Peptides against a protein of PDB entry 4KTY. Designs and how they scored, part 141

Target 1, 266 residues: chain A of PDB entry 4KTY
Amino acid sequence: YVLNDIGVIFYGEVNDIKTRSWSYGQFEDGILDTCLYVMDRAQMDLSGRGNPIKVSRVGSAMVNAKDDEGVLVGSWDNIYAYGVPPSAWTGSVDILLEYRSSENPVRYGQCWVFAGVFNTFLRCLGIPARIVTNYFSAHDNDANLQMDIFLEEDGNVNSKLTKDSVWNYHCWNEAWMTRPDLPVGFGGWQAVDSTPQENSDGMYRCGPASVQAIKHGHVCFQFDAPFVFAEVNSDLIYITAKKDGTHVVENVDATHIGKLIVTKQI

## One batch from the design tools (peptide; made by RFdiffusion4, then SolubleMPNN)

Design b2_p21_5_s2 (from b2_p21_5, 13 letters changed)
Fold by OpenDDE base, seed 2:
Structure b2_p21_5_s2 (fold): chain B 266 residues (1-266), chain A 21 residues (1-21)
Amino acid sequence: as target 1 above (266 residues)
Amino acid sequence: MSLGGERLSDEFFVKLKEKLK
């Protein structure tokens, strides 16, 4: 998980799983220095740089450009005129070296690019890390642990009221570490995500969230466990918005979100 | 079709809901 400099990222759809190669390049010249530079840009105290909890949380913030002029600018509009299309990247090295050279955010990334670069960052710093792909990945915007789908009385989706969304797939990272800040048994793999999805205590960052905690429904454990839990376990709640302003739950589907979670095993 | 992740469409959820009936 630390030594492999080439990986495979799963994407596509649950019924049509695809893979792409990704070069992490954590041992390439200048990459470690760039990772240190990223922490410098984050103004991370030297005392914290040896703590994988702090490092992974800072990394989740800094791999995206939001808030802090971090590494990657996300774009999902299929218009990439001012940079490189996300699909054109084949690894982390060019992105990180460009960031270090230009000292400006690199355009553009999507989830697997964020995850790829973040994986390099973690591995460079000696944190075992892997990329995870979640099919039918929920994006809960209000932290209610539900995917609220508002419907008009005619059965169509009310897009104005429906703030939550579901990705056909989403990639994030799992980082291996002890969690002395959590109860015994919640160390090991921690979900961390650098794709800018939600604000977490003032920054677009996510994790580390204990995978064991999430699996057992311990969403009260830091960091961002409710959000990660929702990504993999949210119920689809179909709510009809009546003309009188009342909301009626019409259907609940607990079977689709997080339908498949895939990671490369060594 | 983007090679990247995409948000599921409104139509997807409408169709999915119909399967619950």
Scores: peptide ipSAE 0.506, ipTM 0.889, DockQ to the pose 0.440
Fold by OpenDDE base, seed 4:
Structure b2_p21_5_s2 (fold): chain B 266 residues (1-266), chain A 21 residues (1-21)
Amino acid sequence: as target 1 above (266 residues)
Amino acid sequence: MSLGGERLSDEFFVKLKEKLK
């Protein structure tokens, strides 16, 4: 997990699983320097740089450009005229070196690019890390641990009534660490996500969230366990919005979100 | 199908809902 400099990222759809190669390049010239630079830009105390909890949380924030002029600007609108299309990236090295050289956020990334760069960052700093792909990945925007789908009385979907959404797939990272801040048994793999999705205590960041805690429904454990839980375990709630302003739950589907979670084992 | 991640459309959920009936 630390020594591998080339990986495979799963993407596509659950019925059409695809893979792409990604060069992490954590041992390439200038990459460690860039990772240190990222932590410098985050104004991270030296004492915290040896703590994988703090490092992964800072990395989660800094790999995206939001809030802190971090590494990557996300774009999902298919307009990439002012940078590199996310699909054109083949690895982390060019992105990180561009960031270090320009001292400006690099355009553009999407989830696998964020995950790729973040994986490099973690591995470069000696944190075992892997990329995880979740198919039917929920984005719970209101922290209710469910995916709300609002319907008009005629049965049409009204997407204006919620900010909740589902990605066909989403990539994030798992980082291996002890969690002395959590009860015994909740160390090991921690979900961390640098794709800017939700605000977490003032910044677009996510994790580290204990994978074991999430698997056992312990969403009260720091950090961002409810959000990560929702990504993999939200029920689809079909709600009819009545003209009188009342909401009626018409259907619940617990079978789609997190339908497939894939990671490379090596 | 794009190479990038996409948010599922309203039409997707309409179709999915119909399967639940």
Scores: peptide ipSAE 0.483, ipTM 0.890, DockQ to the pose 0.441
Fold by OpenDDE base, seed 3:
Structure b2_p21_5_s2 (fold): chain B 266 residues (1-266), chain A 21 residues (1-21)
Amino acid sequence: as target 1 above (266 residues)
Amino acid sequence: MSLGGERLSDEFFVKLKEKLK
């Protein structure tokens, strides 16, 4: 998990799983210096840099450019005129070295690019890490642990009321660490995500969230367990918005979100 | 098909709901 400098990232759809190679390059010249620079830009105390909980949380914030002029600018509008299209990247090294040289956010990334760069960051700092792809990945915007799909009386989606969304796939990271801040048994793999999806206590960051806690429905544990739980286990709730302002639950589908979660076995 | 992640469309959910009936 730490020694491999080349990986495979899963993407596509659940019925058409695709793979792409990614060069992490955690041992390449200048990469460790860049990772230290990232922590310097975050104004991270030296005492915290040995704590994988703090490091992974800071990394989840700093790999995206939001809030703190971090590494990558996300773009999903298919307009990449002011940078590199996300699909053109083949590894983390060029991105990190550009960030270090320019001292400005690099354009552009999407989930697998964020996950690739974040994986390099974690591995470079000696934290075992892997990329996880979740097919049918929910994005809960109101923290109710559901995917609320509001429908008009005619059966069409009410886009004004429907705030939640689902990605065909989403990539994030799992980092291996002990969790002395949690009850016994909730160490090991922790979900962390640098793709800027939701604000977590003032910053676009996510995790570390205990994978074991998520699997057992313990969403009360720090950090961002409700959000990660929703990504992999939300029910699709079809709600008809009536003209009189009432809401009626028409259907519940508990079978689609998190339908397939894939990671490369090492 | 785009190499990037995509948000599922409104039409997708409407069709999916019909399968639940």
Scores: peptide ipSAE 0.503, ipTM 0.893, DockQ to the pose 0.406
Fold by OpenDDE base, seed 1:
Formats: sequence, C-alpha cells, structure tokens
Structure b2_p21_5_s2 (fold): chain B 266 residues (1-266), chain A 21 residues (1-21)
Amino acid sequence: as target 1 above (266 residues)
Amino acid sequence: MSLGGERLSDEFFVKLKEKLK
C-alpha cells in the first residue's frame, strides 16, 4: 500500500466495470518535496505532521483547490479550455510538479484524479492508502442519511427540489491508521475524500471516517461519518411533493446505493 | 461512455421507480 507506484482505478458502471492505470510516482524526484510544500501551504504545524489523522484530514482539504488554493480544480461541465481535461492525466507526478512550480491550483480534476493525487500524497508521507470506487455513490447534502428523490403529483421527478444526487461511480481513498481518538476497534481503514463535495467544519474536506464504524452504523464518530455512510448506504426515498407543501413517501429502495464497492489490493 | 463520473439522470430514477411497482 506504500511501495507500489503504479495502480489501477476502477470506474464505469456497475454492470460494465472498467479499469484505468494510474501512476502514483511517490518516489519520483520532487514529489516528496511537493507533498511537504502542500502541508506548508496549509500552514500545518510541525507537531501535527507526524499524526496520520491530521495529515489525512489536511490532505483531503488541500488536494482540492477550494478554500485554500490547493492542488486541483474540479470540473464536470466538459469545458476544459483553460487547462487539461481530467481524462488526459495518467498519473500524479505531472499534476504535483505543476502545482509546485506554478504555486497555483492545477486544472482540471474529477474524482479519480483527486483520488490518484491524494493517494500519492498519503503514500509519500508513509500512510498506507488505496483508492476505493463506489458504484451508485450517493451525495447527501442535508445530512438526513437519505437520498431524496422528489416527485411532482403527476409522478415526474423534480430534481430542483433537492441537492441530493447519485454518482454512477465515485472514487475516494482509504488510509490505514490507528484512531486513538475513537473507541477501540475503529482503527484500520479510514475513508478520506479530496473531491470537493461537502463543507466539513468550514472547509471542503472529508474524513478520516472509520470504515469499521460506518459498517456498524456508528455515524457519531469524527470525521464526516454521516456523509460517508450516506455515500454507501442511503436509501432512495421517493417523495411526492404536494401542492399544499406536504410530503408523502411513495417508495423506498434500500438496494441500489453502494451496490458495489471495489478496491484493488496493492 | 463517459470516462468521468456522472450524476444519474431523472429518467434513470423514473425507470427505477417503475421496477419497484
């Protein structure tokens, strides 16, 4: 989980799983220096740099450009005229070296690019890390642990009534660490995500969230466990919005969100 | 097929809901 500098990222659809090679390049010249520079830009205290909890949380914030002029600017609108299309990247090295030389956010990334760069960052700093792909990945925006799908009275979907959405797939990272800040048994793999999805305590970051805690329904543990839980376990709730402002639950589907979670052992 | 992640469309959920009936 630290030594391999080339990996595979899963993407596509649950019924048509695809793989993409990604060069992490954590041993390439200038990459470790760039990772240290990222922590310097975050103004991370030296005392915290040896703590994988703090490092992974800072990394989740700094790999995206939001809030802090971090590494990557995300774009999903298929307009990439002012940078490199996300699909053109083949690894982390060019991105990190461009960031270090320009001292400006690099354009552009999507989830697998964020996950690839974040994986390099974690591995450079000695944190065992892997990329995880979740098919039918929910984005719960109101922290109700549901994926709300609003219907008009005629049965048509009205996506304007919620900010909730589902990705066909989403990539994030798992980092291996002890969690002395949590009850015994909730160390090990921690979900961390650098794709800017939700604000967490004032910054676009996510995790570390205990995978074991989430698997057992313990969403009260720091950090961002409710959000990560929702990504993998939200029920689809079909809600009819009536003209009088009342909501009626029409259907519930507990079988689609997080239908497949894939990671490759490295 | 898009190489990037995409948000599922409204039409997807309409079809999915029909399967639940």
Scores: peptide ipSAE 0.486, ipTM 0.888, DockQ to the pose 0.425

Design b2_p21_5_s3 (from b2_p21_5, 13 letters changed)
Fold by OpenDDE base, seed 4:
Structure b2_p21_5_s3 (fold): chain B 266 residues (1-266), chain A 21 residues (1-21)
Amino acid sequence: as target 1 above (266 residues)
Amino acid sequence: MSLGGPKLSDEFFVELKEKLK
């Protein structure tokens, strides 16, 4: 296994796939120290730091600033006056070193920035990791494994009736580890996500979720398998909300979510 | 510069739904 310090992140749209370079810099001075500092800030016991399951889960929480004053503040409102626009970052090093120096969350990130920094974190700690881009990535907010699209009787979308959403693309990480806490065969690549999307047992974190489990529909396995499953496999459910309060399913589309999942091989 | 990862708009789903009819 060769740990590359420079990678490619896929983004854009399924019909217009784009790539950007990202410098992970996991071997640069101060980066490992910063990763240890991140675990210190998480108050992670020394005994847990050798467990990739715990480390990746803590990392998924700590790479985002929510809950725990972690590394990155997410922003999607195109207002970046108090920091660096997400698109301006070219690698993890500056972000991590700023975090270590300032001891405050760094502004700002979006999914690929979170994924880039998280990839560095994992690799620094000896966990094989890669970035995955999912086009038409669902955000299931109510854990029903569906992407609900509510329509008024006139056919217009009523986005107030659900918090479900779909990203044109979303980036997360896969980390390689054994899963002794799962049945045999569900080790290997584990989905982990540091972009703050949903609360998982009290914190904005996601994973590790067994990729093999997800592929086979085993959403009962820890951690956050239902959410990850929904990201890649949710059906689009078009629901007409009638004036009488009843809901009628008008259409189901099982073909769009997770239409393309791309990763650079390590 | 990388484009952000916006959420798909309501209009997108309206158009998509029309294609399903």
Scores: peptide ipSAE 0.375, ipTM 0.855, DockQ to the pose 0.407
Fold by OpenDDE base, seed 5:
Structure b2_p21_5_s3 (fold): chain B 266 residues (1-266), chain A 21 residues (1-21)
Amino acid sequence: as target 1 above (266 residues)
Amino acid sequence: MSLGGPKLSDEFFVELKEKLK
């Protein structure tokens, strides 16, 4: 999880799983320097740089450009005129070196690009890390641990009321560390995500969230456990918005979100 | 989309709901 410099990222759909190679290049010239530079740009105290909890949280913020002029600008509109299309990247090295050279955010990334670069960052700093792909990944916008789909009385989706969304797939990272800030047993793999999805205490970042805690429903543990829990375990709640302003739950589907979670084995 | 990863469409959820009935 630290030594491998080439990996595979899963994407596509649950019924059409695809793989993409990704070069992490954590040992390439200039990459460690760039990772240190990223932490410098984050104004991270030297004392915190030895703490994988702090490092992974800072990394989740800084790999995306939001808030802090971090590494990657996300774009999902299929118009990439002012940079490189996300699909054109083959690894982390070119992105990180461009960031270090230009000192400006690199365009453009999507989830697997964010995850790839973040994986390099973690591994470069000696944190065991892997990429995880979640098919039918929920984006809970209001932290109610469910995906609310609002319907008109005619059965069509009310897009104005429906703020939550579901990705056909989403990629994030798991980082291996002890969690002395949590009860015994909640160390090990921690979910961290650099794709800018939600605000976490003032900036677009996510994690580290204990995978064990999430698996056992302990969403009260820092950081961002409710959001990560929702990504993998939200129920789809179909709510009819009536003309009188009342809401009626019509259907609940507990089987779709997080239908498949995949990571490469060692 | 670059490599897919789009948000699921409104139509997808409508169809999915119909399958639940």
Scores: peptide ipSAE 0.405, ipTM 0.865, DockQ to the pose 0.449
Fold by OpenDDE base, seed 1:
Parts: sequence; structure tokens; C-alpha cells
Structure b2_p21_5_s3 (fold): chain B 266 residues (1-266), chain A 21 residues (1-21)
Amino acid sequence: as target 1 above (266 residues)
Amino acid sequence: MSLGGPKLSDEFFVELKEKLK
């Protein structure tokens, strides 16, 4: 999880799983220097740089450009005229070296690009890390642990009321660390995500969230456990918005969100 | 060439809901 410099990222659909190669390049010239530079740009306290909890949380913020002029600008509009299309990247090295050289955010990334660069960052700093792909990944933006789908009385989706969304797939990272800040048993794999999805205590970042805690329904533990829980375990709630302003739950589907979570064991 | 993961469409959820009946 630290020594492998080439990986595979899973993507596509749950019924048509695809793979792409990604070069992490954590041992390439200038990459360690760039990772240190990222922490310098974050103004990270030197005493915290040996703590994987702090490092992974800072990394989740800094791999995206939001808030802090971090590494990657995300784009999902299929208009990439002012940079490199996300699909053109084959590894982390060119992205990180461009960031170090230009001292400006690199355009553009999507989830697997964020996850690839973040994986390099973690591994470069000695934190065991892997990329995880979640199929039918929910984005809960009101922290109710549900995917709320608002319907008109005619059965069509009310896109104005429906704030939550679902990715066909989403990639994030798991980092291995002890969690002395949590109860015993909640160390090990921690979910961390650098794709800018939600604000977490003032910054677009996510994690580290204990995978074990989430699996046992403990969403009260830091950091961002409710959001990660919702990504993998939200129920789809179909709510009809009546003309009188009342809301009626018509259907609940507990079978689709987080239908498959895939990671490479190497 | 790899494709990014789009958000699921409104139509997808309408069709999915019909399968629950």
C-alpha cells in the first residue's frame, strides 16, 4: 500500500465494471518535495506533519483547489478549454509537478484524478493508502443520511427541491492509521476524500472517517462520518411534494446506494 | 478512453421507482 507506484482504478457501471491504470509515481523526482510544498501551502504546523490524522485531513483539503488554492480544479461540465481534460491524465506525477512549478491549481480533475493524486500524496508521506470505488454513491447535502428524491404529483422529479444526488460511481481513498482520538477498535482503514463535495468545518474536505465505525453505524465520530455513511448506505426516499405544500413519502429503496464497493488489495 | 462518473438522471430515478411497484 506504500511501495506500489502503479495502480488500477475501478470505474464504469455496477453491471459493467471497468478499470484504468494510474501511475502514482510517489518515488519520482520532485514528488516528495511537492508533497511537502502542499503542506507548506496549507500552513500546516510542523508538529502535526507526523500525525496521519492531521496529514490526511489536510491532504483532503489541499488536493482540491477550493478554499486554499490547492492542487486540482474539478470540472464536470465537459468544457475543458482552459486546461487538460480529466480523462487525459494517466498519473499523479505530471499534475503534482505542474502544481509545484506553476504554484497555481491544475485544471482539471474528476473523482478518480483527485483520488489518484491524493493516493500519491498519502503514500509519499508513508501513509498506507488505497483507492475505493463506490457504485451508486450518494451525495447527501443536508446531513439527514437519506437520498431525498422529491417528486411532483405527476411523478416527475422536482429538480428544484431535490438537492441530493447520486453518482453512478465515485472514487475516494482509504488510509491506514491508528485513531487514538476514537474508542478502541476504530483504527485501521479511514475514509478520506479530496473531491470537493461538501464543506466540513469551513473547508471542502472529508475524513478521516473510521470505516469500522461507519460499518457499525457509529456516525458520531470525527471526521465527517455522517457524509461517508450516506455515500454508502443512504436509503432512496421518494417524496411527493403536494400542491398544498405537504410532503408524503411514497417509496423507500434501501437496495441501491452503495450497491458495490471495490478496492484493489495490492 | 475512460469516462467520468456522471450524476444519475431524473429519468433514472423515475424508472427505478416504477420497478418498486
Scores: peptide ipSAE 0.412, ipTM 0.866, DockQ to the pose 0.386; fails the geometry check
Fold by OpenDDE base, seed 3:
Formats: sequence, C-alpha cells, structure tokens
Structure b2_p21_5_s3 (fold): chain B 266 residues (1-266), chain A 21 residues (1-21)
Amino acid sequence: as target 1 above (266 residues)
Amino acid sequence: MSLGGPKLSDEFFVELKEKLK
C-alpha cells in the first residue's frame, strides 16, 4: 500500500465492472518535492506534517483546486477545451509535475483522477493508502443522511427541490492510520476524498472518517462521517411535492446506495 | 476511452421507483 507505484482503479457500472491502470509514481523524480510543495502551499505547519490525520485532511483539500489553488480542477460537463480530458490521464506524475512547474491548478480531473493523485500524495508521504470505488454513490447535499428525490404529482422529478444526487460510481481513498482522537477501535482505514463534493468546515475536503465508525453507524466522529456514511448507506426517499406545498413520502429504497464497494486487495 | 462517472438521471430514478411497486 506504500511501495506499489502502479495500481488498478475500478469504475463503470455495478453489473459491468471495469478496471483501468493508474501509475502513482510516488518514487519518480520531483514527486516528493511536489508533495512537500503542496503542503507548503497549504501553509501547513511543520509539526502537523508528521500527523497522518492532519496530512490526509490537508491533502483532501489541496488535491482539488477549490478554495486554495490546489492541484486539480474538476470538470464534468464534457467540455475540456482548456486542458486535458480527465480520461486522457494515465497516472499522477504528469499532473503533479505540471502543478509544481506552473504553480497553477491542472485541468482537468474527475473522481478517479482526484483519487489517483491523492493516492500518490499519501503514499509519497509514507501513509498507506488505497483507492475505493463505490457504486451508486450518494451525494447528500443537505446533510440529512438521505437521498431525497422530490417528485411532481405527475411522477416526474422536481429538479428544483431535488438537491441530492447519485453517482453511478465514485472513487475516493482510504488511508491507514491510528486515531488517538477517537475511541479505541476506530483506527485503521480512514476514508478521505479530494473530489470537491461538499464544503467541510469552510473548505472542499472530506475526512479522515473512520471506516469502522461508518460500518457501525457512528456518524458523530470527526471528520465528515455523516457525509461518508450517506455516500454508502443513504436510503432513497421518494417524496411527492403536492401543489398545496405539502410533502408526502411515497417510497423508500434502502437497497441501492453503496450496492458495491470495491478496492484492490494486496 | 474510459468513461467517467456520470450522475444518475432523473429517468433512472423514475424507472427504479416503478420497480418498487
């Protein structure tokens, strides 16, 4: 989880799982320097750089360009005229070296690109890390641990009221660390995500969230446990918005979100 | 070309809801 410089990222659909190779290149020339530069740009104090909790949280913020002129600009509109299409990247090295050279955010990334670059960052700094793919990954926008789907009386989706969304798949990272800030048993794998999805205490970042805590429904533990829990365990709530302004829950589906979570083993 | 991870469409959820009936 630290020494392997080539990985496999899972993507596609739950019934048609696909894989792509990704070169992490954490040992390539200039990559460690770039990772240190990223922490410098974040104005991270030296004492915190030895703490994997702080490093992974800063990394989750800095691998995306939002807020802090971090590494990657995300784009999901199929218009990539001012950079490289996300699908054209094959590894982290070119992205990180471009960032270091230009000192400007690199265009463009999507979830697997963010996860790939973030995996390099973590491994380069000696933090065991892996990429996780979640199929039917919910994006809870209002922090209620549900995927609320608002319907008109005619059965069509009310897009104005429906703020939550679901990715067919989403990639993030798990980083291995102790969690002395949490109760015993909640160390080990921690979910961290650099794809800019939601604001967490003023920045687009996510984690570290204890995987063990999430598995046992402990969403009260820092950081961003409710959001990560929702990604993998939200119920689909179908709500009919009536013309009189009332909302009626019509259906609940607890079987689809987080239907499959895949990571490379050994 | 590797496909990205699009968000599920409105139509997807409407169809999915019908399967719950």
Scores: peptide ipSAE 0.394, ipTM 0.861, DockQ to the pose 0.387

Design b2_p21_5_s4 (from b2_p21_5, 12 letters changed)
Fold by OpenDDE base, seed 1:
Structure b2_p21_5_s4 (fold): chain B 266 residues (1-266), chain A 21 residues (1-21)
Amino acid sequence: as target 1 above (266 residues)
Amino acid sequence: MSLGGEKLSDEYFVNLLKELK
């Protein structure tokens, strides 16, 4: 989890799982210096740099360019004229070295690129880390732990009534650490995500969220446990929006979201 | 099939709901 400098990222569809190689390159020249530079740009206190909780949370913010001129600009519109298409990247090294050299955000990333760069950052700083792929990954935008699907009376979906969405797949990271700030038993793997999805206490960041806490339904523990819980365990709620403004639950599917979560053990 | 993640379409959920009924 720290020593491997090359990996595999899972993507595609749940019924057609695909893999891509990714070079983390955490031992290549200039990469450690760049990771330190990222923490300097974040204005991270020196006393916090030895704390994996603080480091992973800062990393989740700084690997994306939002708020703080971090490493990567995300793009999902298939227009990459002002940078490199996300699919052209094969590893973290070129991205991190470009960021260090230019001192400007690098264009462009999507979830696996964010996860790849973040994995390098974590491993470079001695935090055991892996990439996780979640198939049917929910994006709960209103923090109700549901994936709301609004229907008109004619049965058509009205996508304007919610900002909730589901990714066919999404990649994030798990980082291994103790959690002395949480009850006993909620250390170990922590979900952290650098893909800019939701604002967390003023910044686009996510985690560390205790995987054990989430698995046991404890979403009250810091950080961002409700959001990560929703990604993997939201119920699909089909809601008919009537003309009179009333909402009626048409159906509930508790089995679709987070149907498959894949990670490598190396 | 896109190399990147994609948001599931409205039609996907309509079809899924039909399977549940």
Scores: peptide ipSAE 0.562, ipTM 0.908, DockQ to the pose 0.430
Fold by OpenDDE base, seed 3:
Structure b2_p21_5_s4 (fold): chain B 266 residues (1-266), chain A 21 residues (1-21)
Amino acid sequence: as target 1 above (266 residues)
Amino acid sequence: MSLGGEKLSDEYFVNLLKELK
């Protein structure tokens, strides 16, 4: 989890699982220096740099360009005219070295690119890390732990009321650490995500959220446990929005979100 | 299919709901 500089990222769909090689390159020249530079840009106190909780949270913020001119600019509109298409990247090294040289955010990334770069960052700093792919990954926008699908009376989706969304797949990271800030048993793997999805206490960041806490429904534990829980366990709630302004729950599907979670088991 | 993640379409959910009924 620290020594492997080449990995495999899972993507595609549940019925057609695909793999992509990714070079982390955490031992290549200039990469550790760049990771330190990232923490410098974040103005991270030296005393915090030895704490994997703080480091992973800062890394989650800084691997994306939002808020702080971090490493990667995300783009999902298939328009990549001012940079490199996300699919063209094969590893973290070129991205990190470009960031260090230009001192400007690198264009462009999507979830697996963010996860790849973040994995390099964590491993460079001695934090065991892996990439996780969640198929049918919910994006809960209103923090209610549900995927609310609003329907018109005719059965079509009301896109104005439906704020939540579901990715066919999403990639994030798990980092291994103790959690002395949590009750006993909630250390180990922590979910962290650098893909800019939601604001967490003023910044686009996510985690560390205890995987054990999420598995046992303990969403009250820091950081961002409700959001991560929703990604993997939200119920699909079909709600008919009537013309009179009333809402009626038509159906609930508790089995669809997080249908498959895959990580490299080596 | 794109290498990138895609948000599920409105039609996907409408069809899924039909299967549940």
Scores: peptide ipSAE 0.577, ipTM 0.912, DockQ to the pose 0.425
Fold by OpenDDE base, seed 2:
Order: C-alpha cells, then structure tokens, then sequence
Structure b2_p21_5_s4 (fold): chain B 266 residues (1-266), chain A 21 residues (1-21)
C-alpha cells in the first residue's frame, strides 16, 4: 500500500463500474516537503506528527480547503472557470506542488480527487492507505443513522424537509493504524475522508473511524463513526409529511445504501 | 452520466418507492 505510487479508483454506477488511473507520486521530489508543509499550515504540534491518528485526522481536514485554507477546493456545479476541472487531474503531484508553490487552495476537486490527494498524503507520511468507493453512499447530515426522504402527500419529494442525500458513488480513504484509544480489535483499517461533507467538532473532516467498529455497529467510537456508518448502512426512510404537520413512515429500505463497496486489494 | 459523483435525484427516490410498493 505505501510503496505503490500508481493506483486505480473505482467510480460510475453499480451496474456500470468504471475505473480511472491515479498517480499518487508519494516519492516524487517536493511531495514529502509539501506534506510537511500541509501539517505546518495546520499548526500541528511536532509531537503529534508521529501519531497516525492525529495525522490522518489533520489530513482529512487539510486536504480540503474549508476552514483552514487546505489543499483542494471542491466543486460540483460543473463550473470550473477559475481552475482545473476535477476530471482533468490524473494524479496528486501537480495538485500538491501547486499548493506548495502558490500557498493557496487548488481548484478544483471532487471525491476521487480528494481521495487521491489524501492517499498521497497518508502514504508519503508512511501510513498505509487505500481508496474506497462506496456506491449509493448516503450523506446523513444530522447523524440519526437514517436517510430521511420526506414526501409530499402527492408522493413527490419535499426538498425543503429532505436534507439528507445520496451520492451515486463516493470515494474516501482507509488508513492502516493501531487504535490504542479504542478497545482491542478496532485497529487496522480506519475510514478517513477529506471530501468536505460534514462538520466534525468545528471542522470539515472525517475520521479516523474504525472499519471494524462500523461493521459491528459501534458508532460511539471516535471519530465520526456515525457519519461513516450512515454512508454505508443507513436505511432509506420514506416519510410523508402531512398537511397537519404529522409525519407518517410510508416505507423503509434497508438494502439500498452501501450496496457495493470496492477497493483495490494491492 | 457525469465523471464525478452526483447526488441522486428526487425522481430517483420517487421511482424507487414505486418499485417497493
């Protein structure tokens, strides 16, 4: 994982899985210096830089530009007039070197770009990491572990009440580390995500969340386990909002979210 | 189909619900 500088990222649809190559370039000139610079910009204490828990959490915050003038500005509007379209990136190196040179956030990224750059950051710092793609990835914005779909009485979605959303696919990272802060058995792969989705204790960051904990429903374990759990395992709850203000659950689908999770094994 | 991730549309869920009923 650490030694492979070229990867494959899965995307597309569950019935039409696509792949793209991504050059991580964690050993290229200036990349380690840039990763150290990222931690400097985060004002990360030197004592914490040897702790993969702290490093991965800081990385999840700093790979996105929100809050802290981190590496990448996200854009999903299909308007990229002031930067590079997310689809034009083929690897992390140009992004990281541009960030280091300009000392300003690089435009633009989407989930796989965030995941690609974050993967480079982790690997560069000696943390084994891989990219994970989740198809039908829920975005639960209130951490209730549900994807609440509010319907009008006519059966159409009430977009004002429906605040949660589902990505056709979403990419994040898994980082390998021990978790001495968790009970025995919850080390290993940890979900971390640099795509700015939710605020976590004051910053747009996510993880590290124990993959084993999530798989076993231990959402109380730090960090951001409820959010990551919801991404892969939330139920779709169809709720009819009545004119009288009452809510009626019309249907529950426990099978749709997280239908397929794909990662490269090497 | 976009190269990037997209949020599923309202129509997607309405149609999905119809299949469940």
Amino acid sequence: as target 1 above (266 residues)
Amino acid sequence: MSLGGEKLSDEYFVNLLKELK
Scores: peptide ipSAE 0.567, ipTM 0.906, DockQ to the pose 0.436
Fold by OpenDDE base, seed 5:
Structure b2_p21_5_s4 (fold): chain B 266 residues (1-266), chain A 21 residues (1-21)
Amino acid sequence: as target 1 above (266 residues)
Amino acid sequence: MSLGGEKLSDEYFVNLLKELK
């Protein structure tokens, strides 16, 4: 998990799983210095740099450009006129070195690019890390642990009321660490995500969230456990919004979100 | 299909609901 400098990222759809090679390059010249620079830009205290909990949380914030002029600007509009299309990247090295050289956010990334760069950052700093792909990944934006789909009386989706969304797939990272801040048994793999999806205590960041805690429904454990739980286990709730303003639950699907979670074993 | 992740469409959920009913 630390030594591998080349990896595979899963993407596509559940019925058409695809793989992409990604060069992490955590041992390449200038990469460690760039990772240190990222922490410097975050104004991270030196004492915190030895703590994988703090490092992974800072990394989740700084790999995206939001809030703090971090590494990558996300774009999903299929218009990449002022940078490199996300699909053109083959690894983390060029992105990190460009960031270090320009001292400006690099354009552009999407989830697998964020995950790839973040994986390099973690591994470079000696934190075992892997990329995880979640198919049918929910984005709960009101922290109710549900994917609420509001319907008109005619059965069409009410896009104004439906604020939550589902990605066909999403990539994030798992980082291996002890969690002395949590009860015994909730160390090990921690979900961390640098794709800017939701605000966490004032910044676009996510994690570390204990994978074991998520699996056992312990959403009260720091950090961002409710959000990560919703990504992998939220119920689809179909709600008919009536003209009188009342809501009626039409259907609940507990099997669709997080239908497949894939990671490379080594 | 694009390499990038895409949000599932309204039509996707409408069709899915029809299958559930």
Scores: peptide ipSAE 0.581, ipTM 0.912, DockQ to the pose 0.427

